# Peptides against a protein of PDB entry 5Z08, part 258

Target 1, 168 residues: chain A of PDB entry 5Z08
Amino acid sequence: RQKDEWAKKTSSLMKQLDWFIGEHLGAMLAAEELGGPVVGELMEIDPDDLSAGFNAHGKLKKATSQPDLDRRQRRIDDIWGPQDEQGQAHKRKRGADEALAASAEMRDLIEQLMNKLVEAGGDNSATYVEIPRESAAARFLVRSKVAMFHPNDARRLRLVDFGRDLDD
Target 2, 222 residues: chain B of PDB entry 5Z08
Amino acid sequence: GLPRLIDAIEEASKIPAKRRQTPIKPTIEKLTTHLYTHGASPDSLLRLADLLTLRNHLDQASLAAITRNLYPSSTVSDEVVLRFIGALGHGQLKPTLALQALFLRWLVMVYHLLENPGVLGQVYGVLFDLLDTAAIRPQLCHLLALVTRRKHVRPFRIQAILTLSRQTGGDPNLTGLLRVFKNYYPEIIVGDATKGRASAFKHPDPQWRQHLDEIQQRRSEA

## One batch from the design tools (peptide; made by RFdiffusion4, then SolubleMPNN)

Design b2_p24_7_s4 (from b2_p24_7, 17 letters changed)
Fold by OpenDDE base, seed 5:
Structure b2_p24_7_s4 (fold): chain B 168 residues (1-168), chain C 222 residues (1-222), chain A 24 residues (1-24)
Amino acid sequence: as target 1 above (168 residues)
Amino acid sequence: as target 2 above (222 residues)
Amino acid sequence: SKWAEKTKTLEEIYQRLRQGALEL
């Protein structure tokens, strides 16, 4: 009985989490991976800096010397501009595909972190998941205080011990 | 010249149409032809902005015709912008919502000619609070898409757009504006309300743009 | 119970993810 109630609650929470990741968080993480602004980081991105676009490292491209007005119009035109219905459809499709990929990565990472916590049996050294890269998903988990990097290895991520932080 | 045409229209605007000695339509046609050919100087733009925004006896067709031909030959001053912004919203002394939509469309089309684009950022709250007005929302969202900066993207405004988007069944202009907000805060949960078609905020009138560019080019050659 | 701990952990993850995405 009690196990079944907890299993139902867990299943309900997983469905809510899945919905939240798929419908909301995935598109935001995809924007970050595509060099958009960081989820949960108040990156003070100046609108002029935003107009320059993002480099492969998520850093603002240095705004080239074009007049600020033309850059904003051009960026609105680059974001929204007359790419043929096909080019806009392709950019929307790519954005949707990246949002799905980011959602899947976030789900997988949460699942791995949860599994490692259960497997570790209280050994904090065994709770680390190895991550292949510092993804938008991994960074967001750290910023949201869900996870922490290993102090000496940014490729190792663990869940925050939520049980201890409630007693302090 | 243009000043004399404006003088004649200003005087005629003080008099009800039924009490005018001469029809104003021929003078409006001369004005719109002149504006189409040469554009309006900053001083002429201010006078025309007053004619368009202040309550007078000009008919709506004449006001719309002037607005559709309101090509700046130079820059657009803060004072001209503020006349048009001050004319927005509901009230007995305000222009019609149809004319307000034309003013917002005009501000979008001349945004690159503003002496100080920051002036629109200073009145951002006034513009944003009008998003519930359906008749002007398409052009208002387009203008806000141009004007929006990080300082304007506040939690209460994000929530206001999300709420209004739900209430409107996902207005594509609101979805478009929310995507602009998301460019500053990608963490904005766009939700199901934005799975819909977003407005791309394309230039409202490519022919008007081309003609404006021709008028502006003549100024650079003079 | 392992299930209670898992549920509490998931609830906390969900709350923190929501907060991290909404406090913007």
Scores: peptide ipSAE 0.400, ipTM 0.385, DockQ to the pose 0.245
Fold by OpenDDE base, seed 1:
Parts: structure tokens; C-alpha cells; sequence
Structure b2_p24_7_s4 (fold): chain B 168 residues (1-168), chain C 222 residues (1-222), chain A 24 residues (1-24)
């Protein structure tokens, strides 16, 4: 009975978290990862500015498709590509694809961090997740005080121990 | 082809404009047209980086025109990057600060095409120490925002940027860079000195990027 | 219980992420 209630509450919280990541954080993390504004420090970027891409005077221009690390920096300016109808559709699609990718990366990273915390059984040395890169997701988790980098290795990320902070 | 155009410009660059037998402008226009249409190979990029960064007799308008059309057709080598970084700062042998700002803007726009993005992280100190140079600060902060990793966010650099932000009345580009630092150290108090609007570090030229992407796409189809 | 701890951890993650997104 109590285990089932906690399992239901965990499932409900997971759904709320997945919704929040998918509907709010994903687009912002995509924008940051691409080289837009930092999540949690957003200047008023008009959502219309996000949809379009900025010229040398800060105004919108054209989208084109290229590969993964290059694709992330390229995906801003493709998310920020031309206002021709076909270009807008490709741009919206690419923006959506990056928001989905950022959401998936954030979700996976949270899951790995939680799994490592459970597996470590209180051993702080075993709680670190190796991250393949410094992502917008990883940086946001640190900025939001959800996670901490290893002091000597920025490729190692751990969940903040909330248990100590809740019982003190 | 592009190599022959570069050869002609290299030879002309050794001679003062008043002593040239032929105007260089038509050759520069042919070069920039070729670069716009086809981009530059890694070998051509290195030669063009030397023309742009080494002291020669080319006029500032020609150097700026080449820089604005410096589309890589492939990747950008560490050697090319280091030529542009080595051209930064003050001195009579350095390019003008206006041209240095164009180089930094170019590095921002081609950052994704670097063979080794880590090369900029190795020269992070050189870049950071130039933040006091107002003429290049906007593009320099943007480049640093891309390059910055936790290893670069040190207490002395946090204090340096806070001090410089106060001295500049809260330059939005410095505030934007400090926000990047805050991703690694949330405890950084972006105090009243940063009440200004930070820079979002938007792509400096989306048309240039679109055109770069078209050039790069042709390479993937070949 | 492991489930209670997991639930508390998720709740704290969720609150901190929301706060971090609102302090924009």
C-alpha cells in the first residue's frame, strides 16, 4: 500500500517534470545550446525573434542543414533561418527537433544522475555521471543547483545531495 | 582558379599601392566573387589568413572585403585559428582594431567548423586579457561565451570581469559573459553593476551563415 | 524508504528547475 502510493506520486512527479522539460525547458535549452540566451538569465527575447534569426542589425534571415556539433551552432541560425514559407517550415521543424533533442538530453541526464545517486548508496565518489560534453542541460542543472561538477573534472557531474539539506 | 588569384594578391601585397603597375581592386573582386561562390579550401584559408594577419601593403577595404567573404568550403584548421588569434591586440605590426573585430566575428561564425574547438580554449587567457579593448569587446565576449568552460572560470577572472563591468558602466557584452560564468558558479552575484541588459550573443550575420551552409552542403553532395 | 527518497529527490529537482527557469 504505502509503496504503491509512493510509486504513484513518483510517476505523477515524473510526468510533471517531463511536461516541464518538454514544454518549457526544451526550447530554452535548445536556444542556449545553439548560442542564444542562457536559460535562467533570459533577457526579454520576443518569441517572434526566436522564430526568425538575426542579421548584423539583429533582424531575421535564412536556414540551411548541416551535421551534429556544427549542427547545434548551425541549428540556431537554421532555427533562425529565412522567412520564406518553405524556409520557415524547415526552420520551425529544426527548432522543434532541437527542442526535442534538448528535452531528451535533459531528461536522460536527470535519469542518469538519479540512478547514480541510488546506486552509490551514499558513496559520493560513485555518484558522478560522465557527460560527453558540456551541454546547455548540464549547465542549467548546475545553475539551478540541481547538480554539481566535480571540482577537478568538468566531465563529471553529480546530483546535489538534497537529503542532507532536508534533514538539517 | 583560387590559388592563382591568391598568388597575384600575395605579390601585389609586397608592393605599396602607389608603386603597383596594375590596380589590385579587380583581382580582389575576382577573389571575393570566387570565395562567395565556392568558399576556400583549408590550404587557401591558410594563405588568406596570412594575407589578412601579416603586415602588408593591402588596403583596409580589400582586407575587410576578403574577411567578409572568407567562407570555408571545409573545416578550419588550428593553424588558421592561431593566425587570427596572433593578430589580436595592440601594436604597430597588428591589424587595425576594426579588422580584428571582423576576425573575431568570423571566428564566431565558423566556430562550428573548427577541426579542434579546444584550440580556442588553450588560448583563452590571451583572449580574456583583451576584454579592456572596447573596439573588439562585443565580438570578443561573444567568442568567449562560446569557448568558456568550467576550467576557464577562475576567481581572478570573475573578479576581473566584475571590475571591468563596473568600470564600463555595465557593458551588456560583459554582463552576457558573466552570465555564462554564472552557469558554472551560480553564487556569482551579478550585482547592481550588471543591472544592464546583457547581450544574448545572437549570430552576428544569419545571411552569411545561410550562405556558408549552402557552400558546406555542396561539399557533402560532392 | 527508497521510493520516498526518490520522490523527495524528484520534487526537489522539479522545484529547483522551475525556480532556475523563473529567475530568468
Amino acid sequence: as target 1 above (168 residues)
Amino acid sequence: as target 2 above (222 residues)
Amino acid sequence: SKWAEKTKTLEEIYQRLRQGALEL
Scores: peptide ipSAE 0.403, ipTM 0.423, DockQ to the pose 0.237
Fold by OpenDDE base, seed 2:
Structure b2_p24_7_s4 (fold): chain B 168 residues (1-168), chain C 222 residues (1-222), chain A 24 residues (1-24)
Amino acid sequence: as target 1 above (168 residues)
Amino acid sequence: as target 2 above (222 residues)
Amino acid sequence: SKWAEKTKTLEEIYQRLRQGALEL
């Protein structure tokens, strides 16, 4: 009975996590990989300096100060949102493909980190996952305080010990 | 084609504007139109990088127009990147700071097309040492935000950003870069002087990105 | 139990990712 309740809760959390990664986080991570905004930094975006696009004549546009959520959504929409019809479909497709790839990378990385924690059996040295690259996904996990890099090797990532952080 | 337009501009660049028999502007307009329509191959990018970074007799408006239309049709080589990095900073033989800001913006917008993104990490110190130059700081901070890895986050650089942030009254771009550093070292106390707005390093030009994507897609279909 | 620990870990990951994404 209790094991079945925990198994159901785990399955429910996995579905919620997969949905959150796929529907929200993947597009933002893909935007970061493509030189867009960095995810999870409380960037009070001063829109004026970096969001100033060029007009058709190559003049710098002044960015208007929108609220941070609206600025984020606009930035995601400016990177991944609907453009003009035919160029939109292909850009939407590429943006969707990049968002799917980023979602898959984040999901795989979380799974590897959890598996290593279980396999290590309490040996902190064995909890590290080797990452092929310092991806937007890896950086976001560190920013979100989900993971930490090895002190001497940025190719090694492990889960934060949530049990210790609660007792300190 | 594009090579012949570049040849004509290279020849004209050797001659002072007052001594040219033919106005260069129509040839620059043809070049920029071609770049906008088709982009630049790796070989053409290298030649254009030399025209943009080496001292010649081209006017600033022409150089800026070429830079604004410098769409890669393919990848960007380490050699092209290093030409633009070598053009940064103060010196009588270097491009204007306004043009350097355009080069840094271009590197941000094409970062995902670099053959080896690690090349920027190798020149990280050169880029970081230019943060005191106000005219290029916004674009430089954005590029550094993309390039920064744990190996680059050193105590002396943390202190340098904190000092420069205080001296500038809390430049949002420096605060943004310091936040990137804090991802690697959460214990970095972003002091009260950095309670200001941090730049989120948005893509500098969404329309330029769109047009780049269209040019890049034509290559994947060919 | 191993399942309880896994569930708690996933819950914490999920909350931290959501918070990290909302703080933008």
Scores: peptide ipSAE 0.402, ipTM 0.421, DockQ to the pose 0.243; fails the geometry check
Fold by OpenDDE base, seed 3:
Structure b2_p24_7_s4 (fold): chain B 168 residues (1-168), chain C 222 residues (1-222), chain A 24 residues (1-24)
Amino acid sequence: as target 1 above (168 residues)
Amino acid sequence: as target 2 above (222 residues)
Amino acid sequence: SKWAEKTKTLEEIYQRLRQGALEL
């Protein structure tokens, strides 16, 4: 019973995280990679936009009928300004593709970081993931205090030990 | 074609405006129109970078017009990047600070087209040391925001930004750059002088970006 | 339990990512 409850909670959190990355974070990360604002710089992001994805019970609100691509594109457009109508389809596609790529990269990076933490069995030296590039995703994880770079190697990233940070 | 226009401008650039037999403005207009329509190939970009960065007899309005229409049709080589970086700073042989600001803005707008974005990381110190130059600081901070990696975020540079931020009364671009530094070192305390509004480093010209994307798309179809 | 730890870690990741996107 308790294990099943934790498994359900984990699955719910993963869905929430995937939604948050896909709907909100991916577009901002894509904008950063494309020479837009750095994610975490004073974007007047309506806090309600970040919360709007979840109901009071932590259930995903049903995606409004607009494809995830259009939401991501809107977010890129909100960051970079209004898009001209005629170039819209290909730029929407490119911006959407970049937002998808950034979302996938963030998701994969979180998964790798989590897997390494589990595999390390408490050895902090074994918790490092090798990152191919210092992406917007990696930088955002560090800024958000989710991850830390290795002191001597910026290609090595690990999760922050949330247990220690709570006791300090 | 574009090469012939560049040839004519290169030859005209060697001659003072008062000694030219023909006005260069019509040729500059043809060049800028061509660049707007088709963009510049890597070879043409290099030649144009030399025209823009080397001291010659072209007027500032013409140089600015070329820079504003400098759409790459392809990638941007390290050599082109280094021409623009080499043109930064103070000196009698350097372009005007107004033109340098346009170059930095251009580098921001074409950053995703660089063959090797790492080249800017190699010259990071050169860029960083120019932060005291107020006229180029906004675009320089934006470029540094894109280029900055953990290896660049050193204690002396953190302190330099904090000091310069105090001296400038909290320039929002410096505050923005310091926020980028905090992405690598969250423990960086942004002092009271930096509690002000940070620059979000938005894309400098959305219309220019749109037009660049259209030019780049035509390349992918060819 | 390993599952509880994983869940707590995910919750913390989610909260920190959300905060990091809101402190914008």
Scores: peptide ipSAE 0.390, ipTM 0.416, DockQ to the pose 0.250

Design b2_p24_8_s1 (from b2_p24_8, 14 letters changed)
Fold by OpenDDE base, seed 5:
Structure b2_p24_8_s1 (fold): chain B 168 residues (1-168), chain C 222 residues (1-222), chain A 24 residues (1-24)
Amino acid sequence: as target 1 above (168 residues)
Amino acid sequence: as target 2 above (222 residues)
Amino acid sequence: MQDYEDTVRRLIEEISENIAKYLK
C-alpha cells in the first residue's frame, strides 16, 4: 500500500514536472538558446530593435558608415533573424522546434542527473553527468540551484545534494 | 519653462519630504510633461543629471519618472554621460541599483545622440568591472555591446566574462557580450557557453525611440 | 527498492521546489 501510494505520488510529480517542462519551461529555454531573455530574468529587451544600428537621428544606420557597429548589428540580426513576416514565421517555427528540443534536453538531463546521484551511493565523484554542451537546460539547472558544475570541469554537472545539511 | 521647473525641484530636493511646505509631485509631473513634449536642452540635461545622480531628498518614483522622460532635445554632452557613469556601483551615496539600471537603459537609448561616443570607451573599465552586479547587468551588457571596440577586447576581460558566465549559469547578456567580443576576435573560443542564449540587445523601448525621434526632428526643422 | 523510490521522490520534490523558487 505505501509503495503503491509512493509510486503513484512519484508518477504524479514526474508528470507534473514533465508537463511544466513541456508547456512552459521549454519555450523559455528555447528563447534562451535563441538569444532571448534568461529564464527567470525579465529581459524587456526586444531583440528586433537593436538590429538597427541607430544613427544620430535614431534611424537605422545605413550598413556603410561604421563597419564595426554594422558587424555587431549583423551578428545580432543573425541571432534574432529577419523581422520580415516570413522571418517571424521562421522564427516562430524555429522557436517551437527549439522549445521541443529544449524540453527534451531538460527532461533527459534531469533524468541523467537523478540516475547518477542514485547510482553513486554517496560517492560524490560518481554523481557527475558529462554534458555535451552548456545548454540552456544545464544553465537553468545551475541558476535554479538544482545542479552545479564540477569546479574544474564545466562539462561535468551534478545534482545538488539537497539531503546534505549545509551545516558544513 | 523647463529651467524654472528644475529650479523648483532643486530647491525641494534639499528639503526632506516631511519638511516641505508644498508637495513636489505636481512640479515633477509638470517637469515630466514638459520633458515628454519638448525634451531637455544640454544645459537642462546636466542639471537633471545632477538631480538624478546626487544624493538628495527626492523620492525614487520621482527620480524614475524623470529618467523615463529624459528625452534629449539635442545632443548629450560628455559631462552628462560622466554624471551617470559616476553614479554607478555600490555605496551609500550612490543611487539605487534600480535607478542605475534606468540610467544605463537611458544611455543605451540615447547612445546615438552622444556628442562623443568615445567617452564611454574611456570609462570602459569602470563599466566592465560592474558586470558582477546582477541588478544592472542586463543594461550594462547592452551598453557595453554598443561601446565595445577592438581595443577593449583583452584576454583578461574575455576570461572574466567566461568565468562570470559560468558562475551565473550562462547569463544571456554575458553571452551576448561575448558574441560582440567574438566579432573582433573570431578565434575567441567561447566554449559551449556561447551556444546558449545570447541577448540580442534590442532597443529597450521602441515607443521611447519613436518619441525621441519626433523630438529630435522638431529640432532639425527649427 | 523502497529507498530508491523515496530518494527519487525526494529529488523530484527538491528539483521542483528549486525551479519554482527561481521562477518567482
Scores: peptide ipSAE 0.365, ipTM 0.404, DockQ to the pose 0.043; fails the geometry check
Fold by OpenDDE base, seed 3:
Structure b2_p24_8_s1 (fold): chain B 168 residues (1-168), chain C 222 residues (1-222), chain A 24 residues (1-24)
Amino acid sequence: as target 1 above (168 residues)
Amino acid sequence: as target 2 above (222 residues)
Amino acid sequence: MQDYEDTVRRLIEEISENIAKYLK
């Protein structure tokens, strides 16, 4: 009974977090990744706004449809790209795709971080996840004090040690 | 010379990579080779600081390569320092935290070449307030360890770093900074806040230091 | 097994709380 309530609560909490990532956080992360506002500076970003891209000041700009370069190059191109009219439908789809990709990246990163912490069995050296790039997701987790970078390697990320304060 | 290479990179930085008529990589390689061999003059250093800190179309690999080869041939001006400090933190126009960490590492490595080391003391609060940013904390603590004077060690900052040390599970860099604070206020208890070893803040790149010294020596002989 | 589940729950709770604190 308590285990089932716990499983339900844990499942519910995970589902709620997953929902929040998908419905809200993904769009904000995509906006940050595309050169928009840092997550937390603007709480309401419409995925449709992501399609327009952001200017040098992080404001919505009509971005032209440029081919799939690396997201960072896309960010630069979305910020500085000319406003061509024809790309609006492709832009909306692109904004949605970026939000979905950011959501997936955040989910995967959280999962990896939790898995590594559990697998490490208390060895702090084994708790690090290697990240291929500094993503908006990684930066957000660090800013929110969920994760920490390795002191000597910014490609290694771990959960903040929530456990030490629980055993004392 | 170096100014012409910077001119070419500045112009290329205004244009998206896909729209450039010529690849910028060969010019970046020439720049980094020149910097490695001769270092950067104060004027060139300022221009490069603008390229590194201002939003442009240069790729992160190029920016990192320039930063890794940013050997001053002489001194580092307050203006150059302030460009890098102004690039720190979170914001839409800020460089990546990875690049900011490289800037802080650079400031640590060139600290002895600053025209006015006191400039960092003037912006001490700005630097200190960024300690919660984990991605830059190691280099930031090292820089603060160099910059900290008695005037900066205030009760509110002592409490802030103790609190942050507890929250981080005893980050060794924060413990290292607390040890620096303890030099000014011996009554600070470091052990209760930190179960961990303190960072010794060793030079981050001995080879880079040696090469910098060689560049600096060539100028004194000319 | 139960300790693992409790650990995961606590982690999700802490993650969620920290995210919520950052976004208020």
Scores: peptide ipSAE 0.367, ipTM 0.395, DockQ to the pose 0.064; fails the geometry check
Fold by OpenDDE base, seed 4:
Structure b2_p24_8_s1 (fold): chain B 168 residues (1-168), chain C 222 residues (1-222), chain A 24 residues (1-24)
Amino acid sequence: as target 1 above (168 residues)
Amino acid sequence: as target 2 above (222 residues)
Amino acid sequence: MQDYEDTVRRLIEEISENIAKYLK
């Protein structure tokens, strides 16, 4: 009985988190990855705002002409293509695809982090997940105090031990 | 006197500019001149903090002019500080980010006059969480550099600054703040992103400081 | 198994809480 209630509660919490990632967080992460605002600065990102691209400062690009050489800007321009009607549809689709990709990356990263923590059995050295890149998802988890990087290796991420850090 | 000028501005602030019977600019100029000459008492500072931080019909230029001349003649109370801190961040009811940057700059310049500098330490989290806001980050980092104590230097905040430093391409102000953190925890690896130039957090306005010192000196002699 | 489930639940709760706190 308690196990079933627990499994149901765990499944419900996981479903709620998964839903939140898919419905809200993914788009915000995609915006951040595209050089938009850091997650939490803009809670409601209009896909059209994503389509306009963001400057190096995370602000919506006003149509100013100067090609900022920032690779991020080029990626935004590449993702958000020419402003023709077909380009806008492609932009919206790409925005949705980026949100889906960001959602999937966040889900996978959370799962890996949890799995490593459980598998480590208390060995802190074994709790690290190797990340191929510093993604918006990884950054968000660190900012939200869910995860931390290895002090000597920014490619290694682990869950924050919430129980220990409260007593220090 | 200063209270009457504040009264007039408070009343004018309730009315849209287009509906005012008289232009407020001459009264603002009188206020700023008075503030420049005499400074503001604690009571006047509180009233001015409300005018600056609460949504009203005053124009941004007037608010900025008041803030630039907001010389304390005495100390700065916790209440005044908290009004300015409460005005920080994003929101339609909050002052513009440009004005918020002026408030943070002001707090830096008057930090030594706070009745209780510890009040900023109590709201450290609120300040720290605003580091993502690029428009206020330079002044915010400077204020945090003054406020930071060992108790504030937590692993999550170290990581947050490191992450934000990477995201910003090594903002010199963040690097400067990390150096302050490193003073408390020498083991903090200021990674490659911090190889850049760190801000020295110099006084934002030496002339303003000198003028403040003159105003404060007159108080000590009275 | 129960300990694992409890641990996972606790982790999800903590993760969710921290995310929620950050986004508030």
Scores: peptide ipSAE 0.364, ipTM 0.391, DockQ to the pose 0.063; fails the geometry check
Fold by OpenDDE base, seed 2:
Structure b2_p24_8_s1 (fold): chain B 168 residues (1-168), chain C 222 residues (1-222), chain A 24 residues (1-24)
Amino acid sequence: as target 1 above (168 residues)
Amino acid sequence: as target 2 above (222 residues)
Amino acid sequence: MQDYEDTVRRLIEEISENIAKYLK
């Protein structure tokens, strides 16, 4: 029973994180990657949009409101799209494609970081993921204190040592 | 006034040159003359940044002429900066690399007028990742030389510049950027491969600077 | 298995919390 509740909770948290990445974070990451505002520093993230995704305790909430994706995507499209109707449509499509790509990259990077930490079995040297480039996703994870670069090689990224507190 | 000239150019930019009822060149000349005389307000800069960075039917000579006369009459907003940054790199919808080089040159020349110079530091990674693009590298290195702070000087970036410097046969602009990095980390061995003359990153256009200063002075007196 | 699941849960919680803190 407790194991099933745990599996459900873990699955729920992962689903919530995936949802937040796809619905909110991906577009912002795409904007940064394309040379738009840096995630969390220049974007007036409507606190309500975040509060819908994250509770006051930093827990992901099931945000029910779909409408806010359109506004952020519109900003990306307003930044990078052609001014003609066809161009705006192409711009919207491109912005959507970039948001999807950024979402996928963020999900993959988080998964790799978590997997490496678990597989390392306490060996800190084995916790690093090699990143092919400094992406918006990688930069965001570092700024948010989720991840840190290797001191001598910033192609290597690891989760912040949440683990000392995990073994205690 | 300037807004009406921009309106006319925006409308013309939507139409292929062969289908325009009137030649746009006289309007571009009026715009560039106005910009040279009075500069561009923040609002006008944003509109012009869109014209310069978004794919439209304006010819490259007209876009270059506007960019060369893009004197800010006041400050440069983050939004304007980000339009130009987003126009950088490879892509079918992006401006030509020649025009991108002019944008980077412009950012260098107006760096002291940015409302928030920190905005470029925030997008440092985006800029840095473009160093492999030879056509924009000279201006990009100059901009990075202005923007670089201690927080940006990371081991992977040091190694990336060193690698690229070797691959390019010691590009003087890369050597110049490495010298900037060395100011923050003296232990950086700018290897013997950088025996080349480092760029001093001098102002790209002293006459343009002087004219900008004149335009900016008029604002302070008004 | 339970230890792995608990570890993954805790990691997701910490990641989510740090993201939320940064975006506030």
Scores: peptide ipSAE 0.345, ipTM 0.373, DockQ to the pose 0.055; fails the geometry check

